Peptides against a protein of PDB entry 2FGR. Designs and how they scored, part 289

Target 1, 331 residues: chain A of PDB entry 2FGR
Amino acid sequence: SSVTLFGIVDTNVAYVNKDAAGDSRYGLGTSGASTSRLGLRGTEDLGGGLKAGFWLEGEIFGDDGNASGFNFKRRSTVSLSGNFGEVRLGRDLVPTSQKLTSYDLFSATGIGPFMGFRNWAAGQGADDNGIRANNLISYYTPNFGGFNAGFGYAFDEKQTIGTADSVGRYIGGYVAYDNGPLSASLGLAQQKTAVGGLATDRDEITLGASYNFGVAKLSGLLQQTKFKRDIGGDIKTNSYMLGASAPVGGVGEVKLQYALYDQKAIDSKAHQITLGYVHNLSKRTALYGNLAFLKNKDASTLGLQAKGVYAGGVQAGESQTGVQVGIRHAF

## One batch from the design tools (peptide; made by RFdiffusion4, then SolubleMPNN)

Design b2_p28_7_s3 (from b2_p28_7, 15 letters changed)
Fold by OpenDDE base, seed 3:
Structure b2_p28_7_s3 (fold): chain B 331 residues (1-331), chain A 28 residues (1-28)
Amino acid sequence: as target 1 above (331 residues)
Amino acid sequence: SFEPAEPLRAAELTGDEFYDYLMNEDHS
């Protein structure tokens, strides 16, 4: 048996040249390279190949010392694992996001990540970005010569918003092939939520792939999200990502990633380009810098996620430039 | 070969290998 305390503190100086009023924002932000976190985990060998596990993890906000409090909303699971794979009970990444975000070279963190896992429709559910879920049961298979899968179901527990009576229900999963330098996955998910007080289904399909050439890694994502509303029509977004990373001098890594968000309901596109660099000072400490450009067309109002400084939108059709420079330390 | 998939592998990692995982893979 084991119990381990772990964490990351990632704090940066961040700048964006435009907010919703067209003004610049700058200051001290969090989680530019990795999400700052505090966690507890452990396993117990039960014999016969069976293990019990727990995982408790919450986000840290270094800029304000967690002024809004601390919780275990990142993960709070108990599990059994063995030759059959792993069953998890508790709040966690849903299987689709857990697998498909792995192709994001910015790891869903900072100003450079793929932003497809998003609440595109002003959904009123707590997790309408499709990333995590409450009341979740998950199952993950072993790897069978490269083939693996994950499945999940989250109970709505009769949560209601307006006339919607099953808010928070999730069903989804992925199939994948992971073998050596190659990874490829297909994910499907549906969440029940509400928009304008009316029942809405958030459907998601995501295809991801990556290949590590040693000298460089290529990664890509294709995603469609659809908020299916009874009234007002569907809100559909097609998101695309292509990225490359390469080691630099044995101590650094450079990343370049492009994403396109085709927002069908407003007939508007947004283009995101991010350059990132991580410099390892040690195995546990790194300096990093991110430079991101977000170009909104037409009615698009997307903003870069400079967490702790500014993560809101911009005026329709405006472009935004963001910079993060920070320190990441793991313990 | 039957091996742990990536989500499962993380639970078994300790020491420097776990820190490598946290620094490079566990960001969500």
Scores: peptide ipSAE 0.376, ipTM 0.863, DockQ to the pose 0.782
Fold by OpenDDE base, seed 4:
Structure b2_p28_7_s3 (fold): chain B 331 residues (1-331), chain A 28 residues (1-28)
Amino acid sequence: as target 1 above (331 residues)
Amino acid sequence: SFEPAEPLRAAELTGDEFYDYLMNEDHS
């Protein structure tokens, strides 16, 4: 078999002008352009077009040297692949997030990404943001005529929180059309969790599309997340995103992305707009800068995710400005 | 056409193609 070591170290200087107390925060943060990671992967050719594979990947926190430890919570899979597609066993991105986050021009990290994949309801499950799952079985089809799909199921293993059972159970999938400059996808998922110790279903529907015009790329997302509670009513959020990116001078890329989070349970909206620039010094090394504005209305308390500096909320109805300037190096 | 989808292809990518994948994937 083959074994390859890989990784990314992404570290930045970050600033946000408001925390939950209304004070500024600044310092050294991580993962502003890409999530810092260390991974091992490999494949074995079994003949007849069949391959076995493994993938182990964990997050790196360069600001403190992983003081809280290291794990493989990003991905820990074994797989079989061939003409039939790929079957994976182990913790991973769930199929819905794996496909639908691909339309986020900020790659689901830093202060600029689409934040729709979120725990909107103080869910007590470990993965109530709908991004990853433990005990996951996934299947991905080949691409045939542009059409492709992915499906997943995660076992709850009888995990309980309060009176809620089946916590951590996931079922979901997507269908997509990927052909040349066009990509479009529909994803559906349900995850069982708990809120206030009571059984809750996290239902998610997401539409995504992008088109690469060569000189620029446009991308969009439409999402509804609903935490269906037995008591207290549903917590529903409609999230919208529209972004554009363009190459600059052969070595740079500029990104502009807007998102709206319509939080129905509190009748409050949040507006996010981010300008980003990446300057490639080489294939593996880049400098980057992000400037983000988050406007909370009414009871909204969303905060920008300046990992390593401040990723908490702000006071209700407050706006937040964030800046990241950093280096990304892949190996 | 009939070809592996992106998740499947990533497992077999090496060199610069793999780094291109890393730069464009979901980084959550």
Scores: peptide ipSAE 0.354, ipTM 0.824, DockQ to the pose 0.782
Fold by OpenDDE base, seed 5:
Structure b2_p28_7_s3 (fold): chain B 331 residues (1-331), chain A 28 residues (1-28)
Amino acid sequence: as target 1 above (331 residues)
Amino acid sequence: SFEPAEPLRAAELTGDEFYDYLMNEDHS
């Protein structure tokens, strides 16, 4: 078997002009272009086309040296793979997020990403953003002439919050077509959680597509999340994203992405626009800059995710500007 | 024989191909 150590250290200087009190925040942040991480992975050829694999990955916080500790919450899987595809056991990205976040040109990281994968309803479950799950079994098909799919189930293990007794259960999957310059996917998921101590279903549907024209790439997402509560009605959010990226001078990439979050429960919208640039100094080292603007309307209080500096909300109806300038190094 | 779809084959990538994956296809 093989064992490979890998990682990314991504650290930036970040600024946001407003926090929840209306004050600016600035300092040294993490994970502006890619999430900082430390990982171990490996495979074993079992013969006959069958392979075993493992993947252990945890987040690194360069600004404080992981003062709160280290874990493998990003991924901790053991797998079997072959002509049948791949089966994974362990905490991981759920299939829906694994596939559908791939259309985010900001890699679901920093101040520019699509923020639709979110806990929109103060859900009390640990992973109510729909990104990862504990106790997960996943299956991924091979690519059949472009067509592929993934499915997952996470056990609740009788976790209870208030009167909810199935917290943490996930069921979901996607179907996709990936062929040359074209990618398109449909994802469906349901998680069991609790809101206010009452059983709640988090339903999610997401459509994604991208096309690489060579000189530029276009990408888009359409998503609806619905927290179905027993009391108080549903909390529904419709999220939209459209982005473009283009190579610059053979060593750089420019990205522009717009997102709209229509928060139905509060009849309020938020608009996000981000301009990003990555300058590759080498295959493994890059400089980057992100400039993001988030406009909240009415009762919306969304904030940009400047991890390590400020990732909270703002006052209702306030706009927020964020900047990140940093170094990303992979090893 | 059919190959795993991206990023599912990432576990088998090495060298520059793996770093390309980390930079471009690894999310969240």
Scores: peptide ipSAE 0.393, ipTM 0.873, DockQ to the pose 0.706
Fold by OpenDDE base, seed 2:
Structure b2_p28_7_s3 (fold): chain B 331 residues (1-331), chain A 28 residues (1-28)
Amino acid sequence: as target 1 above (331 residues)
Amino acid sequence: SFEPAEPLRAAELTGDEFYDYLMNEDHS
């Protein structure tokens, strides 16, 4: 048996030019290039190719020293793995987000990432962004000539909100082809939640693909989320992303990513474009900068996620510019 | 092939390989 301690501390100076009141926000933020985290992991060889494992990981907030506390909400799993793949028990990324966020060149963190994995409907469930789930059982296959898959089910445990009595139930999975420079995946998920105290299904379909040309990588996402409500109609969002990254000078990486969020329920679009640069000072330490522009049309109120500084929305139809400059250190 | 898929390999990675994983995967 082995136990390993690991982590990342990523802290930045961040600025956004507009908050919900139209005022600028600036200060020290967290997790601009990678999510800051502290983790413990280990494996036990049980013989015959069977292994037991555990993984405990929590987010670190360097700007305030985790003033609100520390937990293992990023991941808290025990697992068995072998030639059959891996079964995990515990809170984790749901299989759909685990696979499909891998196509986000900003790694689902900072002000530049694809924001499609979102609570689009003021869902009242704890994880209505479709990223993680409590009470989760997951299964991941091995890679068979490029083909692989993941599946998950989360128990609702009779959690109720208003008249909804299955809140937190998740079922989903993905199929993928990963071979050499090519990756492509299809993910499907349904999560039970509540909106306005009424039972609501959060349905999600996501397509992702990337290709590494050596000199550059292209990546894309297509996603539809539907919060299916019995009263008031569906809240549907179509999200699109296209990004490119390239190594620079052997120690740097430049990234450019565009996303479109077509919010059907309010007949409004938002456009996001982000330029990022990472400069590796060592294997473990990097400097980085992100510049993001978010243009809301009509009734759209989306805001960039400058964690630790401002992650709320803006006034309807307003644009927001964000900047992060920071240090990332892994241990 | 019984090679672990990308999400599974992380548990077995050590050293620089694990750091590479941290830099490129599971940032959300």
Scores: peptide ipSAE 0.365, ipTM 0.843, DockQ to the pose 0.758

Design b2_p28_7_s4 (from b2_p28_7, 16 letters changed)
Fold by OpenDDE base, seed 3:
Structure b2_p28_7_s4 (fold): chain B 331 residues (1-331), chain A 28 residues (1-28)
Amino acid sequence: as target 1 above (331 residues)
Amino acid sequence: SFEPAPPLRAAELTGDEFYDYLMYEDHS
């Protein structure tokens, strides 16, 4: 058997020009290029092509030394794998987010990522952003000439909020084609939650695709998230993303990404555009910079996610500019 | 050809190959 320690420390100086009061925020933030993490993993060969595995991973907050503590909420799985694929037990990325976030050129991190995987409805569940789940069983297929899939189910364990009695239940999966420079995927998920103490279904459909031209990569996402409420109507958001990345001088990468969030329940749109640059000082150390602009229309109050500095909303219809400059180190 | 999907491949990667994955692919 093997046991490996790994991690990333990513810390930045960040600035946003507006918070909820219209004031600027600045300081030391975390996870601008990659999520800072500490992990343990290992594999045991059981013979006959069967392997056992474990994965324990938690987030690191370099700006405050994990003042709120450390946990393994990023991933805490045990698995069996073989020619049949992999079965995982434990908290993890749900299959839909694991696959579909791979098309985000900012890797769901910092001020530039696609923000469609979000709690759009003040859902009261712990994971109403559709990213991870507790009590999860997941299965991932091998790649069959490009075709692959993943499926997951999370038990609610009779968790209740108000009159909702199945909070935390997840069912979802994706189908994909990954072959050479091409990747394309379709994901579907439903999660049980509560809004205002009432049972609510979070339904999600996501289409993603990317193509690597060598000199540049293009990537796109189309997503609909719908919080289906018994009373008050559905809260629906259509999210769109288009991005491009290119290597620069053999040691750098530039990224440009646009996203549109059409928030139907408030008839309001938000536009996000982000320019990013990563400069590799070594295989394991990089400098990076992100510049993001978020334009809210009408009643939209979205904010850029400058983790460790400010990740809240802004006033309705206000625009926000964000900057991150940082160091990423992997070990 | 049967090949591991990205999640499966990541679990088996070691050394520099894993660091490449960690640095450039696994940021979720």
Scores: peptide ipSAE 0.388, ipTM 0.823, DockQ to the pose 0.767
Fold by OpenDDE base, seed 2:
Structure b2_p28_7_s4 (fold): chain B 331 residues (1-331), chain A 28 residues (1-28)
Amino acid sequence: as target 1 above (331 residues)
Amino acid sequence: SFEPAPPLRAAELTGDEFYDYLMYEDHS
């Protein structure tokens, strides 16, 4: 058996020019380039190509030393793996987010990432952003000539909110083709939740693709999220992302990403554009900077996710500019 | 042919290879 400790500490100075009151926020934030984390993992060879594994991972908040506590909510799985792939039991990224967030050039963290994986409808479930799930069973196939897939089911365990039952039930999966410079995936998921105490289905469809040209990488996402309500109509958001990254001088990487969030229920759009740069001081230590601009139109109130500083919304129709400059260290 | 997909390979990666996974494949 093997047990290893790993982690990332990513801390930044962050600024956003507007909060919900129209005031600026600034201070020390976390997870601007990569999510800060502490993890334990290990495997046991059971013979015959079968392995047992565990993975325990929690988020680190360097700005306050995890004042709210430490947990393993990022991942807490036990697994069996072999030539058949891997079966995981425990809280984890749901298969759809695990695969489809890989096309986000900002690693689904900081002020620059694709924000489509979101609770668009004030869903009352714990994980209504479609990123992770409790009580999850996941299965991942091997790669067969480029083709691979992942599937997951999360038990609701009779969780109720208001009149809604089955809250937290998830079913979803993806199919993908990963071969050389090309990656492409289709993900489908449904999660049961509640909005206003009433049963609601969160349906999600996501397409992703990327191509690495060597000198640059292009990546894109197309997503529809729909909170299907019995009363009040559906809350639908169409999200689009296109990004490019390129190595710089062998030690740096520049990223540019655009996203559009078409929020149908409020007939309002938000535009996000982010420029990022990472400078590797070593294999494990980097400096980084992000500059993001979020333009809300009409009734849109989206805010950039400057974790540790401000991650709330803004006033309707207001624009927000965000900056993060930080240090990332992996161990 | 059989080869581990990214979610599978992570469990077996060590050192710099695991670092690369964390940087480029393991997101939020």
Scores: peptide ipSAE 0.417, ipTM 0.872, DockQ to the pose 0.758
Fold by OpenDDE base, seed 4:
Structure b2_p28_7_s4 (fold): chain B 331 residues (1-331), chain A 28 residues (1-28)
Amino acid sequence: as target 1 above (331 residues)
Amino acid sequence: SFEPAPPLRAAELTGDEFYDYLMYEDHS
């Protein structure tokens, strides 16, 4: 067997011009280009093409030295893999988020990512953003001429909130076609949660695609989330994303991404546009900068996610500008 | 990265391939 220690430390100086009170926030933040993390992983060859594996990974907060503690909530899995694919047991990204976030050019972190994977309805479950799940069993197929798939189920273990008795149950999966420069995927998921102490289903459908032209890459997402409530009607959000990236001078990458969040329950839209640049000093070390603009319309109160500085909302109908400049180092 | 996405079975990746995965493909 093998054991490998790995990680990323990503720390930045960040600024947003508005918080919930209309005041600016600035300071030292984390995870602007990639999520900072510490992990242990390993594999064991069992013979005949069968391998066992483990993966333990937690988030690092470099600005305060993990003052709130350290855990393995990012991933804590044991697995078997072989010609049949891979089976994982333990907390992890759910299959839908694992595949469909791959189309986000901002790596699902910092002030520029697609924010569709979100708790849109004040769901009371711990993972109501649809990203990860506890008590998860996942299966991923091999690639068959480009076609591949992933499936997952998470046990609720009779967790209750109010009158909801199946909180945390997840079922979902994706089908994909990955061949050369083309990637396309369709994901479906349902998660049981609670809103206002009442049982609620979080339904999600996501379509993603990307194409690498060599000189540039285009990527897109279409997503609908529905929090289906017995009382008060459904809370539906349609999210759209289109992004492009291109190499610069052999050592840099420029990224531009636009997203639209159509929040049907409040009949309000938010527009997000982000420009990013990454400068590779080496294979493991990069400098980066992000510039994001978020425009809320009507009753929308979305805020940019400047982790470690400010990640809350803004006043209804207000716009927010954010900047991050930082260092990312992998080991 | 503009290289093809690494396999979801990232535990099998080592060396530079793993670092490429961490830096560019591990979205979360």
Scores: peptide ipSAE 0.430, ipTM 0.840, DockQ to the pose 0.401
Fold by OpenDDE base, seed 1:
Structure b2_p28_7_s4 (fold): chain B 331 residues (1-331), chain A 28 residues (1-28)
Amino acid sequence: as target 1 above (331 residues)
Amino acid sequence: SFEPAPPLRAAELTGDEFYDYLMYEDHS
């Protein structure tokens, strides 16, 4: 058996020009290019192509030294893998997010990522953003001539909130085609949750695709998230993303990504556009900069996620500009 | 051809290949 320690420390200076009061915020933030993390992983060859594995990973908050503690909420899995694929037991990314976030050119972190995987309805479940789940069993197929899939089920363990039962139950999966420069995926998921103490289903459908032209990569996402409430109207958001990235001089990468969040329940849209640059000083160390603009229309109050500085909303219909400049170091 | 899915591939990566995965392919 083997055990490997790994991690990323990503810390930045961040600025946003507006908070909920219309004031600027600035300071030291985390995870602007990649999520800061500490992990332990290992595998054991059991023979015959069968392997056992474990993966323990938690988020690092470099700005405060993890003042609120450290946990393995990013991933805490044990697995068996082989020619049949991989079965995982434990908290992890749900299969839908694991696959469909791969089309996000901003690595699902910082001020530039696709924000569609979100709790759009003040859901009371711990993971109502559709990203991870407790009590999860996952299965991932091998790749068969490009075709691959992943499936997951999370037990609710009879968790209740208000009158809602089955809170935390997840069922979902994706099918994908990954072949050379092309990737395309369809993901479907449902989570049981509560809104206002009432049973609610978080339904999600996501389409993703990317194509690597060598000189540049294009990527796109189409997503619908629907919180289906037993009482009251559905809370539906249609999210769209289109991005492009290109290598620069063998040491850098420039990224541009646009997203639209059509929040149907409040009949309001938000537009996000982000320009990013990563400069590799080495294989493991990079400097980066992100510049993001978020334009809220009507009743929309979305804010850029400058983790460690300000990740809250803004006033309805207000726009926000954000900047991150930081260092990413992997070990 | 038959090859591992990305999650399985990631588990098998070491050294520079793993760093490349963390930097460019891990979107979690």
Scores: peptide ipSAE 0.459, ipTM 0.849, DockQ to the pose 0.781

